# Designs tried in a protein design run: peptides against a protein of PDB entry 3JWR. Part 91

Target 1, 323 residues: chain A of PDB entry 3JWR
Amino acid sequence: TRELQSLAAAVVPSAQTLKITDFSFSDFELSDLETALCTIRMFTDLNLVQNFQMKHEVLCRWILSVKKNYRKNVAYHNWRHAFNTAQCMFAALKAGKIQNKLTDLEILALLIAALSHDLDHRGVNNSYIQRSEHPLAQLYCHSIMEHHHFDQCLMILNSPGNQILSGLSIEEYKTTLKIIKQAILATDLALYIKRRGEFFELIRKNQFNLEDPHQKELFLAMLMTACDLSAITKPWPIQQRIAELVATEFFDQGDRERKELNIEPTDLMNREKKNKIPSMQVGFIDAICLQLYEALTHVSEDCFPLLDGCRKNRQKWQALAEQ
Target 2, 298 residues: chain A of PDB entry 3JWR as posed
Amino acid sequence: TRELQSLAAAVVPSAQTLKITDFSFSDFELSDLETALCTIRMFTDLNLVQNFQMKHEVLCRWILSVKKNYRKNVAYHNWRHAFNTAQCMFAALKAGKIQNKLTDLEILALLIAALSHDLDHRGVNNSYIQRSEHPLAQLYCHSIMEHHHFDQCLMILNSPGNQILSGLSIEEYKTTLKIIKQAILATDLALYIKRRGEFFELIRKNQFNLEDPHQKELFLAMLMTACDLSAITKPWPIQQRIAELVATEFWEQGDQVGFIDFVCTQLYEALTHVSEDCFPLLDGCRKNRQKWQALAEQ

## One batch from the design tools (peptide; aimed at target 1 Q130 H142 L189 A190)

Design b2_p29_7_s3 (made by RFdiffusion4, then SolubleMPNN; from b2_p29_7, 13 letters changed)
Fold by OpenDDE base, seed 5:
Structure b2_p29_7_s3 (fold): chain B 323 residues (1-323), chain A 29 residues (1-29)
Amino acid sequence: as target 1 above (323 residues)
Amino acid sequence: SELEEELEKLREEYMKELEELEKIFQSFL
């Protein structure tokens, strides 16, 4: 395609030029082409292209395929969200020094998972999918959308000309797919709530050990969630704008819940309660975000900018809630 | 069947997890 030819022929700027190592990164000014260039740079600077012998054209095609399989009519859970999740992962790996704690296969899996974790997202949560008796709810008993996202990821990875993992051995391929699946499934907040207590307790007791395979898996899950939620850590103008996108999508779901399911939406998804967004954001930060970024910062102190950003945004939202 | 019963248990467990998440989000007010 013309888009593929343009991407494959483009000079890829440095990570420094693209600012993709910054936790404060914003994609708002970037074109779709520039987001794809950033993604190529992430794979390159993590040594994934070299170590796994990725063909440049195949990587370009894969990135464009992933981008194409996000819906444009979804306010928040679109390509830009996935791209920002992957950028936060890249920043956590590089600037946050987590790269040194992980294998190349784990890094490969996490980056693919971050880009793929919301593929074909419909702008509605698992509760809506379940309550609407959608066909996906008949296929999957747990983490309905996340299973679908993984299936979409797997479909793309196996599509002609998109096989970025063709340089891996059979065992490396199997391991990578396992980690990708686990990482995508970990983005279900219900699973996060279920599992986070174990992680926080290990940190609290100073018993956390990445050499333990179970604890490694748990850490990768927590890291995925930390990157997925990373909008809450961004500089205030960026955070506020992203919060508006999230609210738009949630209100669209709430409107559909009324119309299609004949139910009253929760306050979070109720357009009539827009004035409660600041207080809800404070509650979200306190209940879900703060302890996660505290624990992540305990694993790697260089991740502190995520925690600091979250704390600063809590203060900003609290000030608005008091008005 | 045994498989149907196992799948139903998994569905019921997941619904409880979703309800718990919804309660957490509702508690933000």
Scores: peptide ipSAE 0.375, ipTM 0.852, DockQ to the pose 0.670
OpenDDE base, seeds 1, 2, 3, 4: peptide ipSAE 0.368, 0.346, 0.355, 0.363; ipTM 0.847, 0.836, 0.841, 0.846

Design b2_p29_7_s4 (made by RFdiffusion4, then SolubleMPNN; from b2_p29_7, 15 letters changed)
Fold by OpenDDE base, seed 1:
Structure b2_p29_7_s4 (fold): chain B 323 residues (1-323), chain A 29 residues (1-29)
Amino acid sequence: as target 1 above (323 residues)
Amino acid sequence: EEEQKRLEKLREEYQKELDEIEKILNSFL
């Protein structure tokens, strides 16, 4: 395609020029082409292209295929969300020095998972999918959308000309797919809530050990969630704009819940309760985000900018809730 | 019939988990 030719022929700027190592990164001013260039740079600077012998054209095609399989009519859970999740992963790996704690296969899997974790997202949560008796709810009894996202990821990886994993051995391929699946499934907040207690307790007791395979898997899950939620850590102007996108998508779901399911939406999904957004954001930060970024910062102190950003945004939301 | 009942139970349990998440996300209101 013309888009593929343009991407494959383009000079890829440095990570420094693109600012993709910054936790404060914003994609708002970037074109779709520039987001694809950033993605190439992430794979290159993590040595994934070299170590796994990726062909440049195949990588370009894969990136464009992933981007194409996000819906453009979804306010928040679109390509830009996936791209920002991957950028936060890249920043955590590089600036946060998490790269030194992981294998190349784990890094490969995490980056693919971050880019793929919301593929074909429909702008509605698992509760809506289940309540609407969607066909996916008949196929999966838990983490419905996350299973679908993984299926889409696998479909793309196996598509002709998109096989970025063709340089892996059979065992490396199996391992990578296992980690990708686990990482995508870990973005289900239900699973996060179930598992986070074990992680926090290991940190609290100073018993956390990345050499333990179970603890490694747990850490990768927590890291995925930390990147997926990373909008809450961004500089305030960026945070506000992203929060508006999230609210738009949630209100669209709530409107559909009223019309299609004849149910009263929760306050989070209720357009009429827009004035509660600041207090809900404070609560979300306290219940879900703060402990995660505290624990991540304990694993790597260089991840502190995520925690600091989260704390600053909590203060800003609290100030708005008091008005 | 037994398998269908098993699947129904799993769906009910999952719905309770989803409801708990919604309560957490809305508890700050």
Scores: peptide ipSAE 0.366, ipTM 0.854, DockQ to the pose 0.602
OpenDDE base, seeds 2, 3, 4, 5: peptide ipSAE 0.026, 0.026, 0.022, 0.026; ipTM 0.508, 0.561, 0.481, 0.501; seed 3 fails the geometry check

Design b2_p29_8 (made by RFdiffusion4)
Pose (drawn by RFdiffusion4):
Structure b2_p29_8 (pose): chain A 298 residues (1-255, 281-323), chain P 29 residues (1-29)
Amino acid sequence: as target 2 above (298 residues)
Amino acid sequence: SAMLLGWLSQYDPELFEEYMEEFEEKLEE
């Protein structure tokens, strides 16, 4: 509660000061309070704060709530993951220049989604919770964890003093939630795989076009995956360390080059054909693929 | 979760394939 007092009264530094405009950004050295501040700057500089009548008091309580609903004891899938995703999402809309390509309702949805796409993640994959017959698997059909992440995001938005959406017309609120649901579900790697082929062709055939309502929402799913694992596009010292966490969390459940080839370079290449200013992601990606390949050969 | 499933695809490809088949079947329902 004091954490709210101190936060709801601190000055939010500029985006330039926070270096959140950068695809090469890192959070290692930021405090907890600082990361919440960057998030406020994100909402502010995307005009989401003014265009949706958000009160500083409410947005702060909500951001703090999401922060406290990520598990601390979880290796990689903690708050800093949701944060580093939203920052990548933010950097994509700004420096990658995509904001000029989509509506205010879509931008707000993507940001809220990127922040909460892994809420309450208990450090285990959909495969495990299904094979261990976790009650969550009994409750949800497909994309089990991602359904849960959303159930949580919504629970928080309906919480008192957290309705950062309270300013929306009922129609606006209704469709924003629809997009948020789609965004969070799209972070299921299975859906990324079962859908990316369709998208990779519209790109390959120089046919892809945003105006098409359907082609757009497909891309929105591809954008979510692009930010969800943007960590692989980081400078080597960072990718080195964040790979250490994904490493521990995986080995805890058990108790790189093939993946980048299979999952990543394919995707970031497509994103750059859609937006050239997004190339730093593709550059950083193959750059790390280069270092992991060299290490794989010892 | 994507990162963990991603590692599972290279760690045990057969287990990942089985998961993908089950996932596709449930998605069609």

Design b2_p29_8_s1 (made by RFdiffusion4, then SolubleMPNN; from b2_p29_8, 15 letters changed)
Fold by OpenDDE base, seed 1:
Structure b2_p29_8_s1 (fold): chain B 323 residues (1-323), chain A 29 residues (1-29)
Amino acid sequence: as target 1 above (323 residues)
Amino acid sequence: MAALDGLESIVDPEAFAAFMEEEEKRLAE
């Protein structure tokens, strides 16, 4: 395609020029081509291209294929969300110095997972899929969409001309796919809520050990969630704009719940309760976000900008809730 | 009951299902 030719022939700017190492990064001013160039730079600067013998054209095609399999009519869970999740992963690995704590296969898996974790997202949550009795709800009892996202990821990875993992041994391939699956499934907040207590307790007791395979898996899951939710850490103008996109998608679901399922939506998805957004954001930060970024910062102090951003946005949302 | 939108996949869903079955078998070995 013309898009592939343009991407494959383009000079890839440095990570510094692209500012993709910054936790404060925003994609709002970037073209789709520039987001693809940023993605190439992430793979290159993490040494993944060299270490796993990726062909440039294959990587370009894979990136474009991933981008193509996000829906354009979804307000938030689109390519830009996946791209921002991957950028936060990259920043956490580089600027946050988490790269030094992980294997190359784990890094490869996390970057692929971050880009792929919401593939073919339809702008509705697992609860909607269950209540609508969609065929996917019959295939998977839990984490329905996250299983679907992984299936889409696997399909793309094995599609002709998209096989970025072709340079791996059979054992490396199996390991990578296992980690990708675990990482994508970890983006289900229900699983996060179930598992986070173990992680926080290990941190609190100073018993956290990345050499333990179970604790490693737990950490990768927490890191994925931290990147997926990273919009809450962004500078306030960026946070507000992303919150509007999230609200738009949630309100669209709420409207569908009323019309298609004859259900009154929750406050979070109720367009008529837009005035509750600030207080709900404070509640979300307190219940889900703060302790995660505190624990992550304990593992690597260089991740502090994520925690600091989250705290600052909590103050801003609280001030709006008091008006 | 509301139907969700169709798949916007680059690969045929039936071919994908067949592939997934094969891959699951391979990964189980």
Scores: peptide ipSAE 0.031, ipTM 0.609, DockQ to the pose 0.031
OpenDDE base, seeds 2, 3, 4, 5: peptide ipSAE 0.016, 0.022, 0.009, 0.012; ipTM 0.521, 0.650, 0.395, 0.403; seeds 3, 5 fail the geometry check

Design b2_p29_8_s2 (made by RFdiffusion4, then SolubleMPNN; from b2_p29_8, 14 letters changed)
Fold by OpenDDE base, seed 1:
Structure b2_p29_8_s2 (fold): chain B 323 residues (1-323), chain A 29 residues (1-29)
Amino acid sequence: as target 1 above (323 residues)
Amino acid sequence: MAALDGLLSVANPEEFAEFMKEEEKKLAE
């Protein structure tokens, strides 16, 4: 395609020029081509291209295939969300120095998972899929959409000309797919809530050890969630804009719940309760976000900008809730 | 804002461990 030719021939700017190591990064001013260039830079600077012998054209095609399999008519869970999740992963690995704690296969898996974790998202949550009796709800009992996202990820990875993992041994390939699946499934917030207590307790007791395979898996899951939720850490103008996109998508779901399912939406998805967004954001930060970024900062102090951003945004949302 | 519907789920690490073991079995097939 013309898009592939343009991407494959383009000079890829440095990570410094692209600012993709910054926790304060925003994609709002970037074209789709520039987001693809940023993605190439992430793979290159993490040594994934070299270590796993990726062909440049294959990587370019894969990135474009991933981007194409996100829906444009979804307000938040689109390519830009996946791209921002991957950028936060990259920043956490580089600037946050998490790279030094992980294997190359784990890094490869996390980056692929971050880009792929919401593939073919429909702008509705698992609860809607269950209540609407969608065919996917018959295939999976839990984490319905996350299983679908992984299936889409696997389909793309196995598609002709998109096989970025072709340089791996059979054992490396199996390991990578396992980690990708676990990482995508970990983006189900219900699973995060179930597991986070174990992680926080290990940190609190100073018993956290990444050499333990179970604790490693737990950490990768927490890191994925931290990147997926990273919009809450962004500078306030960026946070507000992203919150508007999320609210738009949630209100669209709420409108569908009312019309299609004859269900009164929750406050979070009720367009008429827009005035409750600030207080709900404070509650979300307190219940979900703060402890996660605190624990992540305990694993690596260089991740502090995520925690600091989250705290600052809590204060901003609280001030709006008091008006 | 994330789907707060997950907040109503029971926080049980053991249930998750079992779930992940089942998923690993499916991946090995």
Scores: peptide ipSAE 0.026, ipTM 0.541, DockQ to the pose 0.125
OpenDDE base, seeds 2, 3, 4, 5: peptide ipSAE 0.026, 0.025, 0.023, 0.026; ipTM 0.536, 0.629, 0.618, 0.532

Design b2_p29_8_s3 (made by RFdiffusion4, then SolubleMPNN; from b2_p29_8, 15 letters changed)
Fold by OpenDDE base, seed 3:
Structure b2_p29_8_s3 (fold): chain B 323 residues (1-323), chain A 29 residues (1-29)
Amino acid sequence: as target 1 above (323 residues)
Amino acid sequence: MAALDGLLMVADPEAFAAFMEEEERRLAE
């Protein structure tokens, strides 16, 4: 395609030029081509292209395929969300110095997972899928969409000309897919909530050890969630804009719940309760986000900008809630 | 209440249930 030719022939700017190492990064001003260039830079600077012998054209095609398999009519859970998740992962690995704590396979898996974790997202949550009796709800009982996202990820990875993992041994491939699956599934907030207590306790007791395979898996899950939720850490103007996208998508679901399922939506998905967004955001930060970024900062102090951003945005949302 | 509202933002009943279970456990400790 012309798009592939353009991407494959383009000079990839440095990570510094692209600012993709910054926790404050925003994609709002970037074209789709520029997001793809950023993604190439992430793979390159993490040494994934070299270490796993990725062909440049195959990587370009894979990136474009991943982008294509996000829906354009979904307000938040689209390519830009996946891209921002991956950028946060990259920043956490580089600026946050987590790269030194992980294997190349883990890094590879996390980056692929971050880009792929919401593939073919429909702009509705697992509850809607269940209540609508969607065919996917018959295949999976829990984490329905996350299983679907992984299936889509696997489909793309196995598609002709998209096989970025072709340079891996069979064992490396299996390991990578296992980690990708675990990482994508970890983006189910229900699973995050169920598992985070163990992580926080290990940190609190100063017993956290990445050499333990179970703790490593737990950490990768927490890191994925931290990147997935990283919009909450962004500078206020960025945070506010992203929150509007999230609200739009949730309200769209709520409208569909009324129309298609004949149910009253929750406050979060109720367009009529837009005035509750600030207080709900404060609650979300307190209940879900703060402890995660605190714990992550304990693992690597260089991740502090994520925690600091989260705290600052909490203050901003609280101020709005008091109006 | 704000925390509950925030959890509702997760808009996932399973996530909400998991949170409630975690809070109950925390309060029991």
Scores: peptide ipSAE 0.332, ipTM 0.836, DockQ to the pose 0.141
OpenDDE base, seeds 1, 2, 4, 5: peptide ipSAE 0.330, 0.323, 0.328, 0.331; ipTM 0.830, 0.826, 0.834, 0.828; seed 2 fails the geometry check

Design b2_p29_8_s4 (made by RFdiffusion4, then SolubleMPNN; from b2_p29_8, 13 letters changed)
Fold by OpenDDE base, seed 1:
Structure b2_p29_8_s4 (fold): chain B 323 residues (1-323), chain A 29 residues (1-29)
Amino acid sequence: as target 1 above (323 residues)
Amino acid sequence: MAALDGLLSVADPEAFAEYMREEEEREAE
């Protein structure tokens, strides 16, 4: 395609020029082509292209395929969300120095998972899929959409000309797929809530050890969630704009719940309760976000900008809730 | 599981088949 030719022939700017190492990064001013260039830079600067012998054209095609399999009519869970999740992963690995704690296969898997974790998202949550009796709800009882996202990820990885993992050994390939699956499934907040207590307790007791395979898996899951939720850490103007996108998608779901399922939406999904957004954001930060970024900062102090951003946004939302 | 069975045009069919067997065994436990 013309798009592939343009991407493959383009000079890829440095990570510094693209600012993709910054925790304060914003994609708002970037074209789709520039987001693809940023993604190439992430793979290159993490040494994934070299270490796993990726062909440039294959990587370009894969990135474009991933982008194409996000829906444009979804307000938040689109390519830009996946791209921002991957950028936060890149920043956490580089600026946050987490790359020094992980294997190349784990890094490869996390980056693929971050880009792929919401593939073919429909702008509705697992609860809606279950209550609407969608065919996907018959295949999976829990984490319905996350299983679908992984299936889409696997489909793309196996598509002709998209096989970025072709340079791996059989064992490396198996390991990578396992980690990708676990990482995508970990983006289900229900699983996060179930597992986070173990992680926080290990940190509190100073017993956290990445050499333990179970603790490694747990950490990768927590890191994925931290990147997926990273919009809450962004500078306030960026946070507000992203919150509007999230609210738009949630209100669209609430409208569908009312019309299609004949149920009253929750406050979070209710367009008529827009005035409760600030207080709900404070509640979300307190219940889900703060402790995660605190724990992540204990693993690597260089991740502090995520925690600091989250705290600052809590204050901003609290001030709005008091008006 | 059923949706994954249709995706067998894998970059490494042997590696994928082995992965799927291991996952099936784990889900059966």
Scores: peptide ipSAE 0.035, ipTM 0.588, DockQ to the pose 0.026
OpenDDE base, seeds 2, 3, 4, 5: peptide ipSAE 0.005, 0.032, 0.021, 0.024; ipTM 0.392, 0.590, 0.638, 0.535; seed 4 fails the geometry check

## One batch from the design tools (peptide; aimed at target 1 N125 A190 K194 A287)

Design b2_p30_3 (made by RFdiffusion4)
Pose (drawn by RFdiffusion4):
Structure b2_p30_3 (pose): chain A 298 residues (1-255, 281-323), chain P 30 residues (1-30)
Amino acid sequence: as target 2 above (298 residues)
Amino acid sequence: AEEEEEEEETEENMEIYEELDEIMGMKVEP
């Protein structure tokens, strides 16, 4: 509660000061309070704060709530993951220049979604909770964890003093939630795989076009995956360390080149054809693929 | 019918998850 006092009264530094405009950004050295501040700057500089009548008091309580609903004991899938994703999402809309390509309702949704796309993640994959017959698997059909991450995001938005959406017309609120649900579900790697082929062709055939309502929402799913694992596009020292966490969390459940080829370069290449200013992601990606390949050969 | 479609989709996803586990080295073999 004091954490709210101190936060709701601190000055939010500029985006330039926070270097959150950068695809090469890192959080290793930021405090907890600082990361919440960057998030406020994100909402502010995306005009989400003014265009949706958000009170500083409410947004702060909500951000703090999401922070406390990520598990600390979880290796990689903790708050800093949700944060590093939203920052990548933020950097994509700004420096990658996509904000000029989509509505205010969509930008708000993507940001809220990128922040909460893994809420309450218990450090285990959908495959495991299904095979271990976790009650969550009994409750949800497909995309089990991602359904849960959303159930949580919504639970928090309905919490008192957390209705950062309270300023929306009922129609606006209704469709924003629809997009948020789609966004969070799209972070299921299975859906990314079962859908990317369709998108990779519209790109390949120089046919892809945003105006098409459907082609757009497909891209929105591809954008979510692009930020969800943006960690692979980081400078080597960072990718080195964050790969260490994904490493431990996986091993805990068990108790890189093939993946980048199979999952990543294919995607970031497509994102750059859609937006050239998004190339740093593709550059940093193959750059790390280069270092991991060299290590694989010892 | 809707429930059957959902079971089919769950099975397809399990195949993908298993493939991913193999790629990431998370598959445990006896």

Design b2_p30_3_s1 (made by RFdiffusion4, then SolubleMPNN; from b2_p30_3, 13 letters changed)
Fold by OpenDDE base, seed 1:
Structure b2_p30_3_s1 (fold): chain B 323 residues (1-323), chain A 30 residues (1-30)
Amino acid sequence: as target 1 above (323 residues)
Amino acid sequence: SELEELEKIREEEMEIYEELEKLLGTKKEP
């Protein structure tokens, strides 16, 4: 395609020029081409292109295929969300120095998972999918959308000319797919709530050990959630704009819940409850975000900008809730 | 049965989402 030719021929700027190592990064001013260039830079600077012998054209095609399989009519869970999740992963790996704690296969899997974790997202949550008796709810027991996202990821990885994993051995390929699946499934907040207590207790007791395979898997899950939720850590102007996108999508779901399911939406998804957004954001930060970024900062102190950003945004939301 | 186990998993997941909604201060209006 013309888009593929343009991407494959383009000079890829440095990570410094693109500012993709910054936890404060914003994609708002970037074109789709520039987001794809940033993604190439992430793979290159993580040594994934070299270590796994990725062909440049195949990587470019894969990135464009992933981008194409996000819906354009979804306010928040689109390519830009996946791209920002991957950028936060890249920043956590590089600036947060988590790269030194992981294998190349784990890094490869996490980056693919971050870019792929919301593929074909429909702008509705698992609760809506279940209540609407959607066909996907009959295929999967739990984490319905996350299983679908993984299936879409696998479909793209196996598509002709998109096989970025063709340089891996059979065992490396199996391991990578296992980690990708686990990482995508970990973005279900229900699974996060179930598992986070074990992680926080290991940190609290100073018993956390990345050499333990179970604790490694647990850490990768927590890291995925930390990147997926990273909008809450962004500078206040960026945080506000992303919160508006999230609210738009949630209100669209709430409108559908009323119309299609004849249920009253929760305050989170109720367009008439916009005045509660600041207090709900404080609740979200306190219940879900703060302890995660505290624990992540305990694993790597260089991740502190995520925690600091989250704390600053809590203060901003609290001030709005008091008005 | 496998079906009963599936139903139980779905109920447990829904309970977690309801708890999450409560933690976020979101109320279903009756």
Scores: peptide ipSAE 0.247, ipTM 0.750, DockQ to the pose 0.442
OpenDDE base, seeds 2, 3, 4, 5: peptide ipSAE 0.192, 0.201, 0.164, 0.169; ipTM 0.727, 0.719, 0.713, 0.714

Design b2_p30_3_s2 (made by RFdiffusion4, then SolubleMPNN; from b2_p30_3, 14 letters changed)
Fold by OpenDDE base, seed 1:
Structure b2_p30_3_s2 (fold): chain B 323 residues (1-323), chain A 30 residues (1-30)
Amino acid sequence: as target 1 above (323 residues)
Amino acid sequence: MEEERLRKIREEEMEIYEELEKLLGLKKEP
């Protein structure tokens, strides 16, 4: 395609030029092509292209395929969300120095998972999928959308000309797919809530050990969630804009819940309760975000900008909630 | 047994989502 030709021929700017190592990164000014260039730079600077013998054209095609399989009519859970998740992962690995704690396969899996974790998202959550008796709810028992996202990821990875994992051994391939699956599934907040207590306890007791395979898996899950939620850590103008996108998508779901399911939406999904957004954001930060970024900062102090950003945004949301 | 296990898993997930909603200050209005 013309898009592939343009991407494959383009000079990829440095990570410094693209500012993709910054936790404060914003994609708002970037074109779709520039987001793809950033993605190439992430793979290159993590040594994934070299270590796994990726062909440049195949990587370009894969990135474009992933981007294409996000819906354009979804306000938040689109390519830009996936891209920002991957950028946060890259920043955490590089600037946060987490790359030194992980294997190349784990890094490869996390980056693929971050880019793929919301593939074909429909702008509705698992609760809506269940209540609407959608066909996907019959295929999967739990984490319905996350299983679908993984299936889409697998489909793309196996598509002709998109096989970025072709340089891996059979065992490396299996390991990578396992980690990708676990990482995508970990983006279900229900699973996060279920598992986070173990992680926080290990940190609190100073018993956290990445050499333990179970604790490694747990850490990768927590890291994925931290990147997925990273909009809450961004500078206030960026945070506000993302919160508006999230609210738009949630209100669209709430409108559908009323119309299609005859259900009164929750406050989060209720357009009429827009004035509660600031207080809900404070609740979200306190209940979900703060402890996670505290724990992550304990594992790597260089991740402090995520925690600091989250704290600053809590203060901003609290001030708005008091108005 | 599989349907019952599926139902239990779904119920547990729904409970977690309800807990999330509570944590987010989201009261299900009856």
Scores: peptide ipSAE 0.230, ipTM 0.751, DockQ to the pose 0.421
OpenDDE base, seeds 2, 3, 4, 5: peptide ipSAE 0.193, 0.173, 0.136, 0.153; ipTM 0.735, 0.719, 0.715, 0.712; seed 5 fails the geometry check

